Peptides against a protein of PDB entry 4XPM. Designs and how they scored, part 127

Target 1, 160 residues: chain A of PDB entry 4XPM
Amino acid sequence: VMLHSKNVKGFLENTLKPYDLHSVDFKTSSLQSSMIITATNGGILSYATSNNDVPKNSINEINSVNNLKMMSLLIKDKWSEDENDTEEQHSNSCYPVEIDSFKTKIYTYEMEDLHTCVAQIPNSDLLLLFIAEGSFPYGLLVIKIERAMRELTDLFGYKL
Target 2, 67 residues: chain B of PDB entry 4XPM
Amino acid sequence: DIKGTIAFDTHGNVIESTGVGSQRIEDIGDLSKVTLDAEGFAQVQGDSLLVHLYKRNDITLAVYTSA

## One batch from the design tools (peptide; made by RFdiffusion4, then SolubleMPNN)

Design b2_p21_1_s4 (from b2_p21_1, 11 letters changed)
Fold by OpenDDE base, seed 5:
Structure b2_p21_1_s4 (fold): chain B 160 residues (1-160), chain C 67 residues (1-67), chain A 21 residues (1-21)
Amino acid sequence: as target 1 above (160 residues)
Amino acid sequence: as target 2 above (67 residues)
Amino acid sequence: DFREYPEELVEALEVLLQRIA
């Protein structure tokens, strides 16, 4: 089964949606961005953003895309460092998880005022990256990205 | 009467918080050390509120009440 | 559906609320 770019884009757009439990006074904001990037170069293969109020082909749109590129590269670099650091892998910012017998790690990173979460898609050259506001709890962000990865089995083992 | 809630994971990271719980995130450190009964429950008297704890699997839920 | 609150959290809340009611 092939996961086409269009399908991936739609999937990432769906991940932007906030949690809302009507029975309790708790509701999250939408994710700012959701991306699939390469683990090698931090290049963006697909992305979705909740900010759709920017005119097309405007300088603001270009700047927003460039900002995503910058953040993806920075997070990829930090991820790469942590993957080679045993101590960082045992910090409270690292969650080892197993999905369908595949092992991976979920990392949480503070990026200025944003909460980010990144995880390698099992046995692949791809990273799934969520960017949220600071009000989005890290514990919930981890749960969200784990649930998302469980629906990306078509990308397990994907090599560039 | 429920005054707030906190849910947190085994890493001490918040999953959700409501009401006074949002102002008591620092309690997680102590709450994570509380001994639970066989069913995963405990009660802890705080400064002014009673904290009801329940842990199942890797999730701990704390509910703050006035009594 | 990524808008749905995790079921395990909902269940945990229901169990605890039932006990302290």
Scores: peptide ipSAE 0.402, ipTM 0.926, DockQ to the pose 0.739
Fold by OpenDDE base, seed 3:
Structure b2_p21_1_s4 (fold): chain B 160 residues (1-160), chain C 67 residues (1-67), chain A 21 residues (1-21)
Amino acid sequence: as target 1 above (160 residues)
Amino acid sequence: as target 2 above (67 residues)
Amino acid sequence: DFREYPEELVEALEVLLQRIA
């Protein structure tokens, strides 16, 4: 089975949905953005963004294509640096994980007031990137992206 | 009488928080050091609230109660 | 289903609530 671009887009759109624990008074916001980018250049291969009910007229709107491109590049660069930094890989911002015998790492990065996390799709040239509001707890964001990666087995080993 | 909750991972990062727990994120540092019993439970008296702890599979849950 | 709360958390809460009930 092969994931086509349109199928990936739909998948990313589904990842935007918030968590809602009905047994307690806890509910997250939707992710602002969910992206698959190249690990080499930070180029966006596919992305999804949440709709903003409140109009924003700022050129620095997070959902703008330009901002997404900028953030993807910045995060890719930071990820690349950390992948070559043993000390950073042992920080609380790095989560080594294993999915179906494939090892990867989840990194959390503060981008201004936004909470982001990124992970290399196992053995691939691709990164999965989540961007959320600052109210989205990092621990839950990490869990979310790990669960998402487990559903992207078709992309494991994907090389550009 | 539950006043709030905090769930956090082994990195000390919040997974969820509710009620007074949302205002006590700084407690995670101390709570992570608490010795748990064989079943993964503990109780810690702090401030005016009692904290009930349970850890399983690298997730720690703290429930704050008045008693 | 990406909107479902992590099962691990749900179970942990249930266990703890039963313990302190």
Scores: peptide ipSAE 0.405, ipTM 0.926, DockQ to the pose 0.783
Fold by OpenDDE base, seed 2:
Structure b2_p21_1_s4 (fold): chain B 160 residues (1-160), chain C 67 residues (1-67), chain A 21 residues (1-21)
Amino acid sequence: as target 1 above (160 residues)
Amino acid sequence: as target 2 above (67 residues)
Amino acid sequence: DFREYPEELVEALEVLLQRIA
């Protein structure tokens, strides 16, 4: 079953929600953005952003979207490079994971003051990309994106 | 009795931190090298706080206490 | 629910708290 765009959008919106454990007084910020992009060109297929209180068609919205496009492209490029770099795949910025017998890798990338992580949806031409504030711990971000990918089995093997 | 916590993964990246743990992220380097017992536990005395360690799978949890 | 704390972390905390109690 293929996920429709509206369903994917809703899913990505749900991933924005922060972790909150009141009993230990720990809470993260919401993700700034959650995206599914193409591994080939970094094109955005679907995305969600937090604090979307920007007027529609405003210059601020346009700039925000353009910035998102730029970041996705940059991250895709770095991901592509790392996928062809054995040394980078063995760095602490790379997490090999296995989901239902499908292998993939989660990469963490610092983008200016933002914490990002990206992972190829197993055997697909798609990347899942999380963008968070610098206060969002990388270890938790990795866990978050892994768990998110486990919910995207419908996209496993998706080819453009 | 708990003064703070740190949880970190096998890459040394923080998963969560609370209390004094948030101010001791640099401890992860040393804590990751601590030898754990057969059940995955250890205690490390440091400074004025006692650090209780527990590792299960790929997650290490450190709890800082006064005693 | 993406707001839930990782279960493995919760379990680790529970185990450790029980041991040091």
Scores: peptide ipSAE 0.404, ipTM 0.926, DockQ to the pose 0.743
Fold by OpenDDE base, seed 4:
Structure b2_p21_1_s4 (fold): chain B 160 residues (1-160), chain C 67 residues (1-67), chain A 21 residues (1-21)
Amino acid sequence: as target 1 above (160 residues)
Amino acid sequence: as target 2 above (67 residues)
Amino acid sequence: DFREYPEELVEALEVLLQRIA
């Protein structure tokens, strides 16, 4: 495995960057957060956030981290339910995909006013989770997370 | 001449939108049902705009023009 | 580079623009 904790953090930070196509005047916002969490308990193994202008050990930082923990747990729970629900797997919120002969699913979830997207890293106990503003279109969010997963081959098959 | 664009996937979810396309997301339902020609193209006349459609793979692109 | 616009969209736009031009 070539990915160390710092490498993963840097990777997730890179996923935060917005799309910008000047030729068609299209630009997205940055992702609010990008995380790798456990599929078992929703524990955060690594994360990046675009809100880096928060003093360390401040109440705002604590609230931010706690919010991420809460969202990760809620999304993990919803994901777990959907993985055991055939009907939900056939909804417009589920995208079956195949990466390097590995099958996985991408789910989109509305969390309050945020657009979220989660996918199990192929054959692993890990989930990749993107959190974006409501202005970030779901179709593009799905494309983005698929691209990201294709770059995480070192984590394929990772078991806790 | 381009007034806006919409790109959407097979689930009807938006990939991108610009210009007047950003205000016409509700058009996706009807646009997804338009019969395309052998090359994947179609044109649909709207109220005051012409919609040019092109689908390749799982992505449909709509371009809105005045004519 | 995750800032890069999806190549398929760029190509699709180019094809469509050529068709309508």
Scores: peptide ipSAE 0.405, ipTM 0.926, DockQ to the pose 0.800

Design b2_p21_2_s1 (from b2_p21_2, 9 letters changed)
Fold by OpenDDE base, seed 3:
Parts: sequence; structure tokens; C-alpha cells
Structure b2_p21_2_s1 (fold): chain B 160 residues (1-160), chain C 67 residues (1-67), chain A 21 residues (1-21)
Amino acid sequence: as target 1 above (160 residues)
Amino acid sequence: as target 2 above (67 residues)
Amino acid sequence: MTKEELKQLHDELLKEIESQP
């Protein structure tokens, strides 16, 4: 069954859920945002945010959406640069991974006080983007996005 | 008696940290260089705490104890 | 802390990570 727009958003909303690791008494906050954006121009195709208390069509919502658009574009640009820079791909901020024989890379980026993680959905024109608070550790964020991508097989190879 | 923990990946990035481990993230640099035994274990004396290391599946867990 | 306890803790941690979103 193909992922429809509603299903995609529901999926992204589910990714917002925090970790609660009882074994070591560690828990995270929810992700601030989870998005699927275009690798070509950073356009947001779908998104979810943990802050749903803002009324629709309010100035605060507009500002929030605009902020997401800005961050998406900035991260897309940085991602594009790194994808064309072999040196950057060998940094500790880049995780080459393989999912079902498809190769992709996970990048971590510090965006002001936020921790972000982005990865190209394998063989697609789409990027999966997680934005978290600075308290969300990068190592766990990488694990989270890798696991999430494994659930997006319907989007593998998606071209705009 | 566990005083804290740090779990980190092969890139040295934190997966989780608790207790005193949260205040000793800088230890990862040294801990990542520790030679583990054939079973994946090691112990390192650091400050007043003993660090117990175990690595499996590319995740290293460091547990800080008083002894 | 014994090796067995440490290994068990590590295994539990992995299990929890894999079981959550």
C-alpha cells in the first residue's frame, strides 16, 4: 500500500515520540519537528511538529512555518554542499548507511541551539529531516532517523 | 552502585548519558581508545570513579561506579 | 559491577532502543 499524504503526516507525527530508556533511566524530549523535504529546493512536502498549541492561521503559526521553511532550506543547502564534498563525507557528522541494498548518508548539523539530522531517502529526491532540542544526543538521533527511513520503503526511488 | 552512564557510537557521539556521565562527556575521547578484552570489556580508573566499559553492536556503554 | 551485569545492561539498552520509534 502506497503512502498517501495523510499517511505520511501520520508517520512523521509518530516519529516525534521521545525515547524513554528505563534501563539507564534516560529519556529525551519529543522531536521539535519531523519533515520530508525535497532535495532539489528544500521545499516541505510534509511535516509534523510537537508544538500543536498554536491556532491555525495565526501569526504565530505563520512564523513557525516560516521558520521551518528557513531551516529546511539551510539544511538542504548544507546537505547539498556535503554531498559534493568528499572530505565532509568523512567527518564524524556523516554516517554512511545501507538499507536493503540502498546506500544513503545521514548527516548531523548543529542549527543554532538545535540538533538536526538529515538523510536522503534512498535513491530519491526526498530528504527526511529531524529537528530536536540541543539536549537530544546526536548518536541517538542518528539511530532514530535510520530506523525511520527503514519504514519509508515506499518512497525509495521517488523522483520529482 | 552506579553513579552514571554514557553510551556512545563509533563516531564518538553520545547515545545516552545519565548521572555523573552527563558531566563527563569529554571522557568519550579517551574511552574510545581503550583496548577492550576479547569479550569486549575493560575497566578504567578515572578520577574517583571506576569506569566499566562494554562494547557490542558498535555501541559502547560506560558505567561509572564508586568502586 | 560484574561483567554479566554490564552485559545485561547493555543488552537491555539495545532492546529498548530498538523497540521505540
Scores: peptide ipSAE 0.780, ipTM 0.955, DockQ to the pose 0.882
Fold by OpenDDE base, seed 2:
Structure b2_p21_2_s1 (fold): chain B 160 residues (1-160), chain C 67 residues (1-67), chain A 21 residues (1-21)
Amino acid sequence: as target 1 above (160 residues)
Amino acid sequence: as target 2 above (67 residues)
Amino acid sequence: MTKEELKQLHDELLKEIESQP
């Protein structure tokens, strides 16, 4: 089965949904953004944002898109550096994981007041990126992105 | 009877926190070092609260109670 | 709080985490 661009967008929109843990009365906010970007240059292939009230072609819409592009580039650069740094890979901000016999790593990065996490889609040139508010705990964010990647098997091995 | 909770992973990062647990995130450092019994349980007496610990599937749950 | 109650709470929490996107 092939993931069309339309299907990828819908998938990312679904990842925006918050956690509501009734057992302990804990609830998160929605993710601010969810993106698939290139590992090579941080280009955005697809994205979803919780703030959809911005008019199209407005200055605010342009600024929001530019902000996403900036964050994508910064996180891609940091990810690339960490992938070549043994010390960073052994920090508590790096989670080695295995999905269907493919190995990858999840990294958490604090960007201003936001909590972010990024992971290479297994054996691909693509990164999955979540951006959340500072109130979204990192441990739960890591679990969220790991579960999301398990549903993106169609993109495993994707090369640009 | 429950005053709050903290759940955290093997890296010491928070999964969830509620009640007094939200104000005691720094306790994770000490709680992660507590020796659990063969079933994965432990109890730790803190300031004025008792902390009940249980770990399974790489997730530790800490429940704060008055006794 | 008993061990069984704590175990049940942990199991419920884990189930909720795994069942949500």
Scores: peptide ipSAE 0.780, ipTM 0.955, DockQ to the pose 0.879
Fold by OpenDDE base, seed 4:
Structure b2_p21_2_s1 (fold): chain B 160 residues (1-160), chain C 67 residues (1-67), chain A 21 residues (1-21)
Amino acid sequence: as target 1 above (160 residues)
Amino acid sequence: as target 2 above (67 residues)
Amino acid sequence: MTKEELKQLHDELLKEIESQP
């Protein structure tokens, strides 16, 4: 089944859901935001946020969206730099992974007090980006984004 | 009698932490260097707690107990 | 805590992680 724009939005909304690990009595918060952005200029193609209590068309909503745009651009720039930096690619903040014979990398970035991770959707011009609270462990965040990417096979190889 | 847990990946990043484990994230540095047996197990005595280690599928689980 | 109990806990944890988005 091909992913349509509305399906992508719904998918991202589902990624916001927290982990609840009953075996060890550990639960995370929901992701703050989940986005698909362009690797070329950091433009947001689709996004979901857990903060939906803001009235639509309000100044607060505009500010929230603008903040996401800013973060996406900053993370894209950092990602682009790291993709050309061997030292950064060998840090504990970089996870090389392989999905369906495609190689990609997951990067974790601290953005102020937020925990973020970003990964290029395999062989595409798109990045998947998760933004979480500082209490969300990076190791689990990496697992989350890897699992999410495995569900986005329709976007593999997508070029702008 | 579990007092807490830490799970961490091969990069030393936390996957989860609970109880006393949440206060001992710095232990990961030492725990990651512990030699595991052929089955992936080890025990480490630390302070007043015993740490039980098990690693499989690139995830190490540390369980803190009193004994 | 026995090895079996620890392994079981790890298995349960892994299963939970893999079963959630």
Scores: peptide ipSAE 0.780, ipTM 0.955, DockQ to the pose 0.888
Fold by OpenDDE base, seed 5:
Structure b2_p21_2_s1 (fold): chain B 160 residues (1-160), chain C 67 residues (1-67), chain A 21 residues (1-21)
Amino acid sequence: as target 1 above (160 residues)
Amino acid sequence: as target 2 above (67 residues)
Amino acid sequence: MTKEELKQLHDELLKEIESQP
């Protein structure tokens, strides 16, 4: 089944949900944003945000979207640099993973007071990007994005 | 009587932290170097608290107790 | 705290992580 744009939007909205680990009494906040962007230009193909209190077509909404565009571009640029840097790929901020025989990498980046995580969808021109508050641990964020990518097999090999 | 917990991955990044564990994230550096037994367990005494370690599936759980 | 209790806590933690998005 082909993953259409509306299906992608719904998927990203679901990724916003927080963790509630009752066994150790640990809870996270919801993700601030979840996006699929192009690896070439950092353009946003689809996104979801937890802040839906902003009125539609308001100046605050425009500013919010512009902020997402800026962050996506910055993270894409950092990702591109790291993909060409062997030392960065061996840091504790890079997680080589294999999904169904496809290899990819997960990167964690600090963006001001936010915790971000980005990964190339295997063999594709697309990146999956999570943006969370600083209280969201990186180790858990990495697990979250890995699990999410395993559900995006329809996008594996997608070329622009 | 659990005083706190830290769970961390093989990169030393936090998965979760609670209680006194949230104030001792810097312990991960030393805890990651502890030799575990054949079953994946260890105990470490540090700063008046006992740390119970267990690692499985590349996730290490540290539980802080008074004794 | 016993080894069994620690193992059980770890198993529960893993299960909760895997059961959530």
Scores: peptide ipSAE 0.780, ipTM 0.955, DockQ to the pose 0.882

Design b2_p21_2_s4 (from b2_p21_2, 11 letters changed)
Fold by OpenDDE base, seed 4:
Structure b2_p21_2_s4 (fold): chain B 160 residues (1-160), chain C 67 residues (1-67), chain A 21 residues (1-21)
Amino acid sequence: as target 1 above (160 residues)
Amino acid sequence: as target 2 above (67 residues)
Amino acid sequence: MSKEELAELHEKLLKEIESQV
């Protein structure tokens, strides 16, 4: 069964939820954004944001969406570069992972004051992208995107 | 009592930090090099705090206590 | 803090992380 577009949107919205680790009294903020973008052009196929209080059709909303588009493109470009850079792939900002016998990599990128991570959905032309506040630790962000990606098996092998 | 915690992954990146641990992220570099016993435990005496270490499933938890 | 307590805390932490998105 292939994921419907609405299901993907809902899934991304669910990924925005913060961690609440009661065992150690640690809680994160919600993700600012969660996106599925194309690895080819950095185009946004689906996205969710936590800043939904912006008035609709306002200049602030337009700027916000444009900012997302810009960030997605920048991250896609950085990802593309790193995929062709063995040194970057061996940095502490790159996490090789295996999901259901498929290999992929998770990259963390600092974008201004934001913490981001991106991963190619296995054997696909798609990238999963999380954008969080700087207070969201990278180690946990990586875990989050890995867990999320494991739930996107319907998109494995998706080609544009 | 626990004064703080740090959890970090095999890359040395923070998973969580609380209390005094949040102010001692720089300790990860040294803590990651500590030799653990056969069960995955270690203790490291700091300046004024004792650090209890336990690693399992590629996650190291450091708990800071006064003793 | 005993080893058992530390291990238990670690286990709780892991379960919390794994049980959340």
Scores: peptide ipSAE 0.786, ipTM 0.955, DockQ to the pose 0.896
Fold by OpenDDE base, seed 5:
Structure b2_p21_2_s4 (fold): chain B 160 residues (1-160), chain C 67 residues (1-67), chain A 21 residues (1-21)
Amino acid sequence: as target 1 above (160 residues)
Amino acid sequence: as target 2 above (67 residues)
Amino acid sequence: MSKEELAELHEKLLKEIESQV
């Protein structure tokens, strides 16, 4: 399926869904946000949020969007630094993965009280970014973003 | 019989935690170093609880029981 | 709990993770 801008947003909205692990009686919250951003400047190309109670065009919505922009920029900067730091790539916060013969890395970052996870879409100028509450375990967040990445093959090799 | 659980990956990051396991995340450091048998199992006596370990597909599950 | 019960619980957990978002 061709991923147009509208299709990408729908995909991101689907990634917001929580886990409900009945086998061990464990439930997560929904992701707060799911985004595709540029690796060059952290600009948001598409995003979805679980906070749908904010009126459109209100000052609260503007503040929320601005907060997402700030977080995406900060995470992009940290990602860029780590991509040029061999030691950071060998920490427990970095997961090297291979998808369809393409190598990429998944990073986890604590942002205030939030848990975040970011990964470069293979051979592209794009990053996939998940933002969750602090109660969302990092190990599960990594699994979630890897699974999501495998469904974004249409964006592999995308250059700005 | 189950008092709680912890599941964690090869990096020591939590996948899930329940019951008493949620209050014993610090146990992962020691549990990750436990030598498992050929089938991927082990048992460890921790504090007042018995910990049952099983690892498969790079995911370790720890189950806390009273006995 | 037995080894079989523990392995089964792990299997259920793995399947749940793989089948959800």
Scores: peptide ipSAE 0.785, ipTM 0.955, DockQ to the pose 0.934
Fold by OpenDDE base, seed 3:
Structure b2_p21_2_s4 (fold): chain B 160 residues (1-160), chain C 67 residues (1-67), chain A 21 residues (1-21)
Amino acid sequence: as target 1 above (160 residues)
Amino acid sequence: as target 2 above (67 residues)
Amino acid sequence: MSKEELAELHEKLLKEIESQV
């Protein structure tokens, strides 16, 4: 089954769903945004946002999209720097993981008041990026993005 | 009986926090250094609360109780 | 709480995390 653009969008929309941990009475907010971006330029290939109440083609929507583009670029740049920095890769903000024999890393970044995490889709030119509110714990955010990547096997090895 | 919880990973990052645990995130630094028994359990007395620790699958759960 | 209760709570937590997005 090939993952088409329509399927990718739907997948990202599903990742927005919050956690509801009834065992300990803990619940998160929805992710603010979920994106697949290029590792080369930080360009957005697909994205989903939880705030869909903004009218289409409005100034607010344009500003929102522009903000996502800016955040994507900034995070991509930071990711690129860290991928070339041994010390950063050994910080508590970096999680080396292995999925189906492919190695990748998950990075957490504080972006103003937002909690973000980004990971290279294994052996690809693509990054998966989650943006959440500051109340979303980093440890849970990391788990979320790891589980999400395991569902994106069709994109493993994707080169631009 | 449970006053709160904290779950955290091997990096010391929070997975979840509830109740008094939400106000004691700074405890993770000390809790992560506690020696667990062979089954992955420990208890730590802190101020007026008892902390019950259990680690499995790289996730530590801390449960705060009054006794 | 007992060790058994704590372990059960931990297991429930893990299952919930794994079963959700």
Scores: peptide ipSAE 0.785, ipTM 0.955, DockQ to the pose 0.863
Fold by OpenDDE base, seed 1:
Structure b2_p21_2_s4 (fold): chain B 160 residues (1-160), chain C 67 residues (1-67), chain A 21 residues (1-21)
Amino acid sequence: as target 1 above (160 residues)
Amino acid sequence: as target 2 above (67 residues)
Amino acid sequence: MSKEELAELHEKLLKEIESQV
């Protein structure tokens, strides 16, 4: 069954949930945001935020959305640069991965005090983007986004 | 017995940290270079703590103990 | 801490990470 817009939104909302690793008594915060954006221009196709208590159409909501738009564009630009930079692709901030025989890369980016992680959905024009607080460790964030992408097979090969 | 933990990936990035491990993230650089035995284990004596290492599935877990 | 205890802790950690997708 193909993922519909509603299903994608719900999926992204579910990715916001924090890790609670009881074995070692470690817990993260929720993701601030989870997004699917275009690799071409950083346009937001779908998104979820941890703070859903903001009234709809309020100035606060508008400001938050605008901030997401800005961050998505910035991250897309950085991602695009790195995709054309062999050195960056071999840094400890780049994780080559393979999902169902498709190769992609996961990048971690520091955005001010936030930890971000972005990955191209395999063979698609789409990027999956996680934005977390600085306390969310990058290694775990990478694992999270990898596992999340494995559930987005319906978007594999999606072209704009 | 456990004073803290650090789990890190093959890139040296933190997966989790607790206790004294949270204050010793800089140890990852050295810990990642430790030679593990055939089963993926090692022990490293620190200043006052013993670090127990185990690597599996590209995740290294370091457990800090007093002995 | 024994090797068995350490391995078990690692396994628990992995399981938790995998289960919280």
Scores: peptide ipSAE 0.786, ipTM 0.955, DockQ to the pose 0.832

